# Ledger of designs, part 9: peptides against a protein of PDB entry 4AID

Target 1, 242 residues: chain A of PDB entry 4AID
Amino acid sequence: FDIKRKTIEWGGKTLVLETGRIARQADGAVLATMGETVVLATAVFAKSQKPGQDFFPLTVNYQEKTFAAGKIPGGFFKREGRPSEKETLVSRLIDRPIRPLFVKGFKNEVQVVVTVLQHDLENDPDILGMVAASAALCLSGAPFMGPIGAARVGWVDGAYVLNPTLDEMKESKMDLVVAGTADAVMMVESEIQELSEEIVLGGVNFAHQQMQAVIDAIIDLAEHAAKEPFAFEPEDTDAIKA

## One batch from the design tools (peptide; made by RFdiffusion4, then SolubleMPNN)

Design b2_p20_7_s4
Fold by OpenDDE base, seed 2:
Structure b2_p20_7_s4 (fold): chain B 242 residues (1-242), chain A 20 residues (1-20)
Amino acid sequence: as target 1 above (242 residues)
Amino acid sequence: SARAARVRATLARLAAMNAR
C-alpha cells in the first residue's frame, strides 16, 4: 500500500489528511481526521461526456452511515432511504463552494461522497467533510480549480474562535462557516446573535486567513499522491463574441 | 520529484484560471 499522510496543527487541533489505504477504486479518496472525528471523502468522475449532456452533472452526497451510528449522535434512529435534514444541508454546504470551481465546458459526471465514520462529540464533521472533499478532488485528476479550504468561526468572550467545539458553540454568538480558495472567499453561511457587521466581516477575514494552512496541506498531499491530470481543454469563450 | 513538479504546475495553472 502506498499511503500518503499530511498532518498539521490547526486551531489547536491535529488535522490529518490520508490517502492510499481505503477506497482505491475512486479517482480520489481521502480519510480526514480531527480529534476523534473521522470522515472519508471520495471523488469519481466520468472520462467522457454523455450524449446530449447540456449542464454540469455534479452530485455531492454527505452521509452518516448506520455502521457509524454507535459513534454519531442520534445515529440509531435513522430511517432507511432518505437523507436527514443535516445530511441534506451539509451536502449543499460542500456543493456550493466546489461547483463553480470546475473548468468551464467540463460536463462529465462528477460524484463526491463524504461518509462520516466516527464522531467524537466535539468536532463537527461538516468542516472536516468540506476539507476532505476538496482534497479528494485535488487528488482525482479532475479539472477542479481548487483546493478550497473551509473554517467555522465562533465569537466567544469577545474573540474569534477557529472551529469551536460543540460545547464552545453553545456560548458562541456566531456560527460562521466560510469556504474559499487561496485568493477568494467562495461561500459564507452565517447565524448571528446581536453582533455588528464589522465583527461578522472580521470573522470572514479570520476564516479565510486560518484556512490557508489547510489549502497548503492539500497542495502538499496532492504533490505526493495526486493522479495525472485528466486531459481537458476549456471551451474558448472568446470565439462566441466574434 | 518530476511528478510533484507537474502536479504543482497543474494546480498553479488551475488556480490562475479561477482568478480570471
Scores: peptide ipSAE 0.327, ipTM 0.884, DockQ to the pose 0.607
Fold by OpenDDE base, seed 5:
Structure b2_p20_7_s4 (fold): chain B 242 residues (1-242), chain A 20 residues (1-20)
Amino acid sequence: as target 1 above (242 residues)
Amino acid sequence: SARAARVRATLARLAAMNAR
């Protein structure tokens, strides 16, 4: 197998991005690991637009029902039950920052699937899912203007904490999820307990700074593992307003 | 490698398109 791996230290934890071992039928596939939490992201895109396609057909599906503590016996096929509320929310959380980053006029079907393979009960798979989805898209050759990074920020003992554990989050006055590019914040989702706007804005800035290492890691992985870019010319939409 | 340079150039081009 031609396995490519990028490893970084991130928030005092090892983040591993791996490609080339599993899901080789996808356009992009990334296994992301932090602690003992493991997610698989796959990106698949149609090589042509459907006749009469008028909108960008992006689907993001996050799946957590398949997680096991320890070795999963090799079946990605637990029955597709209706998504849980959490799976629906995290699917939207991943969708929101990536949807605007497709080249304008690209209306080929895109499917991003994020599957939780292992959960350590410390590291939430949502942040890993966002990072892995970004990486899978960058590897796919799709006309995606990423990568995005993502981070969770807590506020514990009067300080920002990058990607707090589920136990640290019980003491946190902030659950702030941020996603962005190198240059811009694309999405903020926040649950805040009576914190000043200044602390929250500082948390967004902290997240955006801390995710740069992840963005750089995705770029490095893509340099080694990405498919050739799909040949797509953006629609010149300024010419239609004349 | 020539491949890494092409990927980097593509990512840089795409990033520059997003900044418009």
Scores: peptide ipSAE 0.327, ipTM 0.885, DockQ to the pose 0.594
Fold by OpenDDE base, seed 1:
Structure b2_p20_7_s4 (fold): chain B 242 residues (1-242), chain A 20 residues (1-20)
Amino acid sequence: as target 1 above (242 residues)
Amino acid sequence: SARAARVRATLARLAAMNAR
């Protein structure tokens, strides 16, 4: 078994990114752990475009499966068949920052699946799922202009808190989720209680700074474990304007 | 390794395409 692992300290917690144990049939697969929260991200992409495909067919599916039943809040018997409101929301949080990062003109089908395997009731699997999805895409060989990092920022006792626990979030005046590349913020979602725009913008900057360690960790993992890049040349859109 | 260098070069190329 060729298992590759990257471990970093991140916001006072250990983040582990692992590949090569599970889901070997995927183009990329990452087991990500923070505390006792565990997610599996898989990325699969078609090696050809479907005839008549006019849009980029990306699907992102976040799932809190029954194997974590008893450690997921509200995990009593969600009938198989429809995503919960949380699963739908987190699927969109993962989709939004990654969708614009595929090379222009790439219209092969891409499927990202994030499965929560364990929840510790402290570390939310959404941020971990975003990081794991980014890592799985970077390992896949897909023409993805990532990695992305992600972070949640709280405002507790007049300070920014990176990835607050569910208990710390009860005292937080801010729930700020940020995703971005090394160079740019790609997505912001925020719930705010009576805070200035300056504090919120400072929170976005704090998130973007703190996610660099995650981006670097994904790059290091990819250098050791990524598949050969899929040969995709974007059509030279400059040659159509002459 | 030569593989790690190719991966890094590809990621850097892709990042440079996103910055355009």
Scores: peptide ipSAE 0.339, ipTM 0.890, DockQ to the pose 0.635
Fold by OpenDDE base, seed 3:
Structure b2_p20_7_s4 (fold): chain B 242 residues (1-242), chain A 20 residues (1-20)
Amino acid sequence: as target 1 above (242 residues)
Amino acid sequence: SARAARVRATLARLAAMNAR
């Protein structure tokens, strides 16, 4: 097994990104760990476009499987087949920042699957899932203009907190999820209690600064483990203006 | 390595395409 691992300290926690042990049949596969929360992200893409494909067919599926049921709050044996409200929301949180980052004209089928393998009841798998999905796409060789980073920002005792625990979030006046590239914020989702716009904007900037270490970690992992880039030339949009 | 250099060049090219 050629296992590649990147480890960083991030918000006072150890983030581990690992590839090469699990899901080797995927184009990209990353096991991500923060605390005792563990997620597996897989990226698979078709090597050809379907005839008549007019839109980009990206599917993102976040799932909290029943084998983690006993470590995930509300993880009862739910019937196979319907995503929970949480799984639906987190799938959208992952989809939103990655969808715009595929090269224009790329209409091959892409499937991203994020599976929660373990939950520690402190570190939410959503942020970890976003990071893992980004890493899996960068490893895949798909024409993805990533990586993205992601961060949650809280406001506790008059300060920004990077990736607050579920218990710290009960005392937080802000739940701010940010995702972006090195250069740009791609997505903001926020729940705010009586905070100024200045504090919220400062939270977005704080998140974007703190996610740079994650972006750099994904790049370092990709340099060592990424597949050869899929040969895709963007549609020459200059040829449509002539 | 030559592979790492190709990955870096590709990521840099893709980043430059996103900035346009």
Scores: peptide ipSAE 0.297, ipTM 0.874, DockQ to the pose 0.589

## One batch from the design tools (peptide; made by RFdiffusion4, then SolubleMPNN)

Design b2_p22_1_s3
Fold by OpenDDE base, seed 5:
Parts: C-alpha cells; sequence; structure tokens
Structure b2_p22_1_s3 (fold): chain B 242 residues (1-242), chain A 22 residues (1-22)
C-alpha cells in the first residue's frame, strides 16, 4: 500500500491526514483523525459531462454510520436511508465553501461523501469532515481550486478557543464555524450568545489564521499523493486568475 | 506526474500570494 500521511499539531491536538489505505477506488480518499475522532472523505467525479447537463452536479453527503452511533452523543439508531438534521446541516457546511472553488464550466458529476468512522465525544467530526473533504478533492484530480481549511471557534472565559471540545462548547458563548482558502473566508456559520460584533469578527479572523496550518497540511499531502489532474479547459478563463 | 506537480505548485503560489495580501 502506498500510504501517505501528514501529521500536524493543531489547536493543541494532533491532526492526521492519511491517504492510500481506504477507498482507493475513489478519485480522492482521505482518512482524517483528530484525537480519536476519525472520518473518511471520498471524492468521486465523472470523467464526462451528461448530455444536457446545465448546472454543476455537486453532491455532498456527510453521514454518521450506525457502527459509530454507540460513540455519537444522542445517537438514535439512524434508520438506514434518511440523513438526520445534523447530517443535512454538516453536508451543507461542507458544500458551501467547496462549490464555488470548482472551475467554471465544469459540469461533470461530483460526489463527496464524508463518513464518520469514530467519534471520541470531544472532537466534533464536522470540522474534521470539512478538512477531509477538502483534502480528498485536492488529491482527486478534479478541477477544484482548493484547498479549503475549516475551524470552529469558541469564546470561553473571555478568549478564543480553536476547535473547543464538546464540553468546552457548553461553556462557550460562540459556536463559530469558518471555512476558507488561503486568501478568503468562503463560509461563516455562527451561533452567538450576546457577543459584540468585534468579538465575532475577531473570531472569524482567528479561525482564518488558524486554518492556514490545515491548508498547508493538505498541500503537503497533495505534493506526495495528488493524482493526475483531469484535463479540463474552463469556459471562462477569468475563474483561474482570481 | 508533471501535471500533478503543476497543480500543487499552483496551490503553493495561491497560498503565497494570499499571505502577501494579508
Amino acid sequence: as target 1 above (242 residues)
Amino acid sequence: SAAAKKRVELMKKMREEARKEA
């Protein structure tokens, strides 16, 4: 097995990005680990456009499988076949920042699947899933102009906390999820309890700064494991210069 | 591959440009 791994310390936790062990049939596949939370992201894209395809057919599916449900807080036995509200929300959180980063005119079907394999009850798999999805796309050869990073920011005891634990989040006045590139914030999702706009904006900036280490880690992984880029000519050349 | 290397170099370049504008 040609296993490539990148490990970084991130917010006082070890982040591991691994490829080449699992789901090698996908265009990109990344196993991401933070603490004992483990996610598998897979990216698959069609090598041709469907006749009459007029929109970009990106599907993102975040799923917490039943075998991990014994380690997932509030894990009702998910009936096979319908995403939970959480799975639907996290699927959108992953979709939002990645969708605009595909080269314009690319209308081949893209499927990103993030599967929670393990949950440690400390590290939420959503952020890890965003990171893993970004990494899987960067490895896939798809015309994806990532990577994105992602971070959760809390506000605990008058300070920003990077990727707070689920227990720290109970004391947090902010649940701020940010995703972005090296240059831009692409997505913000926030639940805030009586904080100033200044603190929130500072949280976005803090998240964007802290996710650069993840972006760097994905680039380093891609240097060693990226597949041959799919030969695609963009319809609009301005999309590559931005 | 050479194309994969170019894609990674593009990612590096975008990151370096971003860090100069920030």
Scores: peptide ipSAE 0.445, ipTM 0.893, DockQ to the pose 0.292
Fold by OpenDDE base, seed 1:
Structure b2_p22_1_s3 (fold): chain B 242 residues (1-242), chain A 22 residues (1-22)
Amino acid sequence: as target 1 above (242 residues)
Amino acid sequence: SAAAKKRVELMKKMREEARKEA
């Protein structure tokens, strides 16, 4: 087993990104851990486009499997086959920032699956899932122009808190999820309680600054573990405008 | 930041280098 691991301190917590142990049949697979919360992200892409494919077929599925349900807050006996509201939301949070980062004209099927394996009841697996999905795509060889980082920002006692615990979030006046590249914010989702726009904008900037360590960790992992990039040349769509 | 741009460029470069070594 060629296991490659990157470990960083991030917001006073240990973030671990691991590849090579699980899901070797995927194009990219990353096991991400923060505290005792553990997620597996897999990225798979088709090596050809389907005939007549007119759009980019990206599917993102976040799943909290029933084997982890005894350690997941809210005890949802997820009946077979329907995503919860949380799973649907987190799938969108992952999809939104990654979709624009694929090379224009790439229309091969891409599937990203994030599975929660363990939950510590302190660290929400959503941010970890976003990070793991980014890492898995960067390792896959898909024409993905990431990495993205992600962060949650709280506002507790008049200060920004990076990736607040579930208990700190009860006291937080802000639930701000940000995803971005090294250069740009790609996605913001926010729930706020009686906060100024200035505090929210400051939270976006704080998140974007703090996620740079995650972006670096993904790059460092990719330097060691990335597969050969898929040979994709975008069709010169500029030749059709002549 | 200029450092952030350089990191994204590095990922791009790594992909381009990996395509040249193939």
Scores: peptide ipSAE 0.299, ipTM 0.744, DockQ to the pose 0.068
Fold by OpenDDE base, seed 3:
Structure b2_p22_1_s3 (fold): chain B 242 residues (1-242), chain A 22 residues (1-22)
Amino acid sequence: as target 1 above (242 residues)
Amino acid sequence: SAAAKKRVELMKKMREEARKEA
């Protein structure tokens, strides 16, 4: 197995990004670990556009299938049910920042699937899922202008906390999820209790600063494991406006 | 591949440009 791994310290926790062990049939596949929370992101894209395709067909599916704390689920597929409210929300959190980063005119079908394999009950798999999806797309060869990083920011005891645990979040006056590139914030989602706009804006800046280490880690992984870029030439849309 | 290297070089360049403007 040609396994490539990047490990960083991030917010006092070890983040591991791994490729080459699982889901080799995907265009990109990344196993991401933080604490004992483990997610698998896969990216698959069509090598041709469907006739008459007028929009970019990106689908993002986040799934918290039956996991056991500290265990990778063997064999217990929960019934293919309707996505939970959480799964629907996190699928949107992943979709929002990645969708604008595809090259204009690319209308091949793209499917991103994030599966929670293990949950430690401390580290929420949503941020890890965003990071893993970004990494999987960067490895896939799709015309994706990533990476994105992501971070959750809490406000606990008058300070910013990077990726607070589920227990620390109970004491937090802020749940701020930020995603962005090296140069730009692409998405903000926030739940805030009695905080000034200055603290919230400072939280966005803190998140964007802290996610640079993740962006660096994805680039380092891509240097060692990225597939050949798909040969996509945008149709000269200038020729249709004449 | 050479194309994969060029894609990673582009990612590095965008990151370096972003860090000079900050």
Scores: peptide ipSAE 0.477, ipTM 0.904, DockQ to the pose 0.217
Fold by OpenDDE base, seed 4:
Structure b2_p22_1_s3 (fold): chain B 242 residues (1-242), chain A 22 residues (1-22)
Amino acid sequence: as target 1 above (242 residues)
Amino acid sequence: SAAAKKRVELMKKMREEARKEA
């Protein structure tokens, strides 16, 4: 097996991005680890467009599987057959920043699946899932103009905290999730308790700065493991609306 | 492949441009 791995220190934690060991049948597959939280992101895309396809058919599915449920808070309350509220929310958090980064006119089906394999009860798999999905897409050969990075920012004891633990989040006055490219913030989601707009904007900037290390790590992984890009030329008719 | 290298070079270029504007 040709296993490629990138390891970085990120927010005082070891982030590992690995490809080549698991899900080799996918176009892209990344195993991401932070602490003992482990996620698998897979990206699969159709090699042709369906006849009459008028929209970009991107599907993002975040799943916390039952085998990890013994380590996932609230994992026992999953009604079989429907995503939990958390799974639905995190699927949207991943979808929102990646959807705009596909080449305009690309209407082949794309499926991103993020599966939580392990949870350490300290590191939330949502941010890790966003990072893993970005990495999997960058490796896949799909016409994706990533990578994105992602970060959660807390406000604890009058300071920004990168990817606070679940315990640190109890003391945090901010839950700020940011995703972006190297150049742009693509998504912000925030829950804030009695903080100034200045602190929140500073949190967005802090997140965007801190996610650059993740973007760098994905690029470094792609240098060693990216598949051949899918040959896609947009038909001139879709380029006129740019 | 050459195409994969070009895609990575594009990613690097975008990153370098972003870091000059920051």
Scores: peptide ipSAE 0.457, ipTM 0.897, DockQ to the pose 0.243

Design b2_p22_3_s3
Fold by OpenDDE base, seed 5:
Structure b2_p22_3_s3 (fold): chain B 242 residues (1-242), chain A 22 residues (1-22)
Amino acid sequence: as target 1 above (242 residues)
Amino acid sequence: EEKKRLAEWKELKKKLYELAKK
């Protein structure tokens, strides 16, 4: 068992990214922990394209399974069933920044699954799930031009708060989720209560700055645990002229 | 651009993989 782990302090919390213990059948698998919130991200990709595949078949599935030991807030024992509204929204939050980072012409099926294993009632698994999914893809041989980082930014008592707790979020005038690469913001999702555009833009910049530590942590993990890159060559028909 | 991006990806991933083997 070759277990690789990266640990950083991030927003006053310990972020742990681990690979090699579980889900070895996946192309990439990362166990991510922040506080006592734990998520498993897996990335699997097909080694061939389906005949006649005309679009990039990326599927992202975020799921909050009530495993045996923890009440996930709002998690009744949902039998295997239709995703909740939250699960659907978070799946889209993970998909949005990831999808454009695949190499064009790659039309092999890609499945990203993020499973919440534990929830501490303080650290939201959505941000952690975004980070874990990014890491899992970076460890995979898939032609993914990540990593992405992600951050939630609150506005509490006239200051930005990185990854506010669920209790801090009750006092927050902003719920700002940002995802990006080292070089660019890829996605912004925001719920704002009577804040200036300047504060919101400052929040995006704050998020992008704070996620660099996560990006660096994913790179460090990938340097130690990434698989060989998949031998992908785009078909000449998909090679856009530039 | 896409060929360049693919080449950059392959190079980056190769470097990461070589580092991971050390």
Scores: peptide ipSAE 0.147, ipTM 0.717, DockQ to the pose 0.734
Fold by OpenDDE base, seed 4:
Structure b2_p22_3_s3 (fold): chain B 242 residues (1-242), chain A 22 residues (1-22)
Amino acid sequence: as target 1 above (242 residues)
Amino acid sequence: EEKKRLAEWKELKKKLYELAKK
């Protein structure tokens, strides 16, 4: 197997992005690790558009497998088939920043699946899942104008904290999730407790700065492991409306 | 071959970014 791996230090933790070992049948597949939290992202896209397809059929599924869920507090007996509230929310968090980055006029079916394989109870798989999904799409050859980075920012003891642990988050006055490209913030989701707008805006900027290392890591991985770009030409009618 | 694929990917990405700016 031609395994490619990128390792960076990120917020005082080791982030590992790996491809080539598992899920090789996908168009893109990335195993991402931070601490002992491990996620697998896969990207699959159809090589043709369905007849009469009028919208972009992107599906994002984030799932926490029962093997990981046995350690996750509140992992109730999910009847096989219905996503939890968390899985639904995280699926949307991944979907929101990636959806607008597909080339206009691309209406081939795209499926992104993020699977939590392991949870360390310190590092939340959601941010890691966003990063892994971005990386998998960049490797896939799909007409995706990523990568995106993602970061969670806390506010603890009067300072920004990058990707706070679940324990640090109990002391945090902010839960700020940011996703973006190298050039732009694409998504902000925030829960704040009595913080100034200045601190929140500073948190967005901090997140965007800190995610650049992740974006660069995804680019480096893609440079060594990406599939050939899918031969896609937008219809002239869709290029004029972009 | 790998350098060529990388160049093609970078060129494609550049084209895609240019298309998105339009």
Scores: peptide ipSAE 0.103, ipTM 0.632, DockQ to the pose 0.060
Fold by OpenDDE base, seed 3:
Structure b2_p22_3_s3 (fold): chain B 242 residues (1-242), chain A 22 residues (1-22)
Amino acid sequence: as target 1 above (242 residues)
Amino acid sequence: EEKKRLAEWKELKKKLYELAKK
C-alpha cells in the first residue's frame, strides 16, 4: 500500500493525517488521529452532473458508529438509522465552511462521510472530523478550494486553550469553534459565558493562527497524495446577470 | 516530474481560488 502520513504537534497533542490504507475506492480518504480519537473521512464526487441539476448537491454525514459509541459519553443506544442530535450538528458544522469553497457552477454530487472509529473521551472528534473532511476533499481531485483548518478554543484560567479536552471544557468559559482557510475565517460557532467581545475576537484570531499548522499539514499531504484535479470547466454563469 | 506536477497543481489551485473570489 502506498501509505502517506503527515504528523504534527498541535496544541500539545500529536495530530496524524494518513491516506492510502483504507477506503481506496473513495476519491479522497483520510484517517485522522488526535490522541486516541480516530476518524475516517471519505470524499466521493460524481464525474458528471445530473440532468436538470440546479443546485450544488453536497451531502455531509458525520457518524459515530456503535463500536466507537461504547467509548462516547451518552452514546449508549443510537437507534440504527437515525442520526443523533450530535451527529446532525457536527454534520452541519463540517458542511458550513466547506460548501462555499467549491468552484461556482460545480453541481456534481459530492458526498463527505466522516466516521468516528475511536474516541478517547478526551479529544472531541468534531474538530478532528472537520480537519479530516478538509484533507479528504483536498486529496479527492474535486474542485474544492480548501484546505480549511479548524480549531476549538477554550478560555480556562484566564487564557486561551487550543482544543481543550472534554474535562478542560467543563471549566472553560468559552466553546469557540472556528474554521477557515489560510487567508480567511469561514465559520465561527460560539457558546460563551460572560466574556467580553475582545476576548471572543481574540479567540477567533488565536484559532485562525493555530489552524495554520493544520492547513500546512493538509497541503503537504495533498502535495504528495492528491489525485489529479478533476477536469472541470466552470460554466460561464456571468451570462445570467444580464 | 513530481516537482512539475506539484507546480501545475499549485497553479491550478491558484487559478481556481482566484475564480472563486469573483
Scores: peptide ipSAE 0.070, ipTM 0.636, DockQ to the pose 0.060
Fold by OpenDDE base, seed 2:
Structure b2_p22_3_s3 (fold): chain B 242 residues (1-242), chain A 22 residues (1-22)
Amino acid sequence: as target 1 above (242 residues)
Amino acid sequence: EEKKRLAEWKELKKKLYELAKK
């Protein structure tokens, strides 16, 4: 097994990005760990476009596997086959920042699957899932202009907190999820309690600064494990509409 | 712009792949 691993300290926690051990049949596959929360992201893309395909067919599916019957909040009604509200929300959080980063004219089917393998009940797998999905796409050879980083920012005791625990989030006046590239913020999702716009904007800047270490870690992993770029050229007909 | 982005992507990914082979 050609296992490549990148480990960084991030917000006082160890982030591990690993490839080459699991899901080797995917175009990209990353096992990401933060604390004892573990996610597997896989990226698969079709090597041809379907005839008559008029839109970019990206599917993002975030799944929390109930390996521990009874410990995941909301696990009581996972009918086999329908995403929970959380799984639907997180799938959208992953989709939103990655979708605009594909090269225009690329209309091959892309499937990103993020599977929660373990949950420590402290570190939310959503941020970890965003990071893992970004890494898997960067390794895949798909025409993806990533990496993206992601971060959650809390406001606890008058300070920004990077990726607060679920317990720290109960005391937080802010739940701010940010995703971006090295150069740009791509997505902001925020729930705030009686905070100034200045504090919220400062939180976005804090998130974007803190995610650079993750972006760099994904780049370092890709330097050691990325596949050859897929041979793609957009048809000239799509270039006239730009 | 799209042709530029494609070229930048191809260059970046090629560089990463060449580094991964060393």
Scores: peptide ipSAE 0.034, ipTM 0.605, DockQ to the pose 0.756

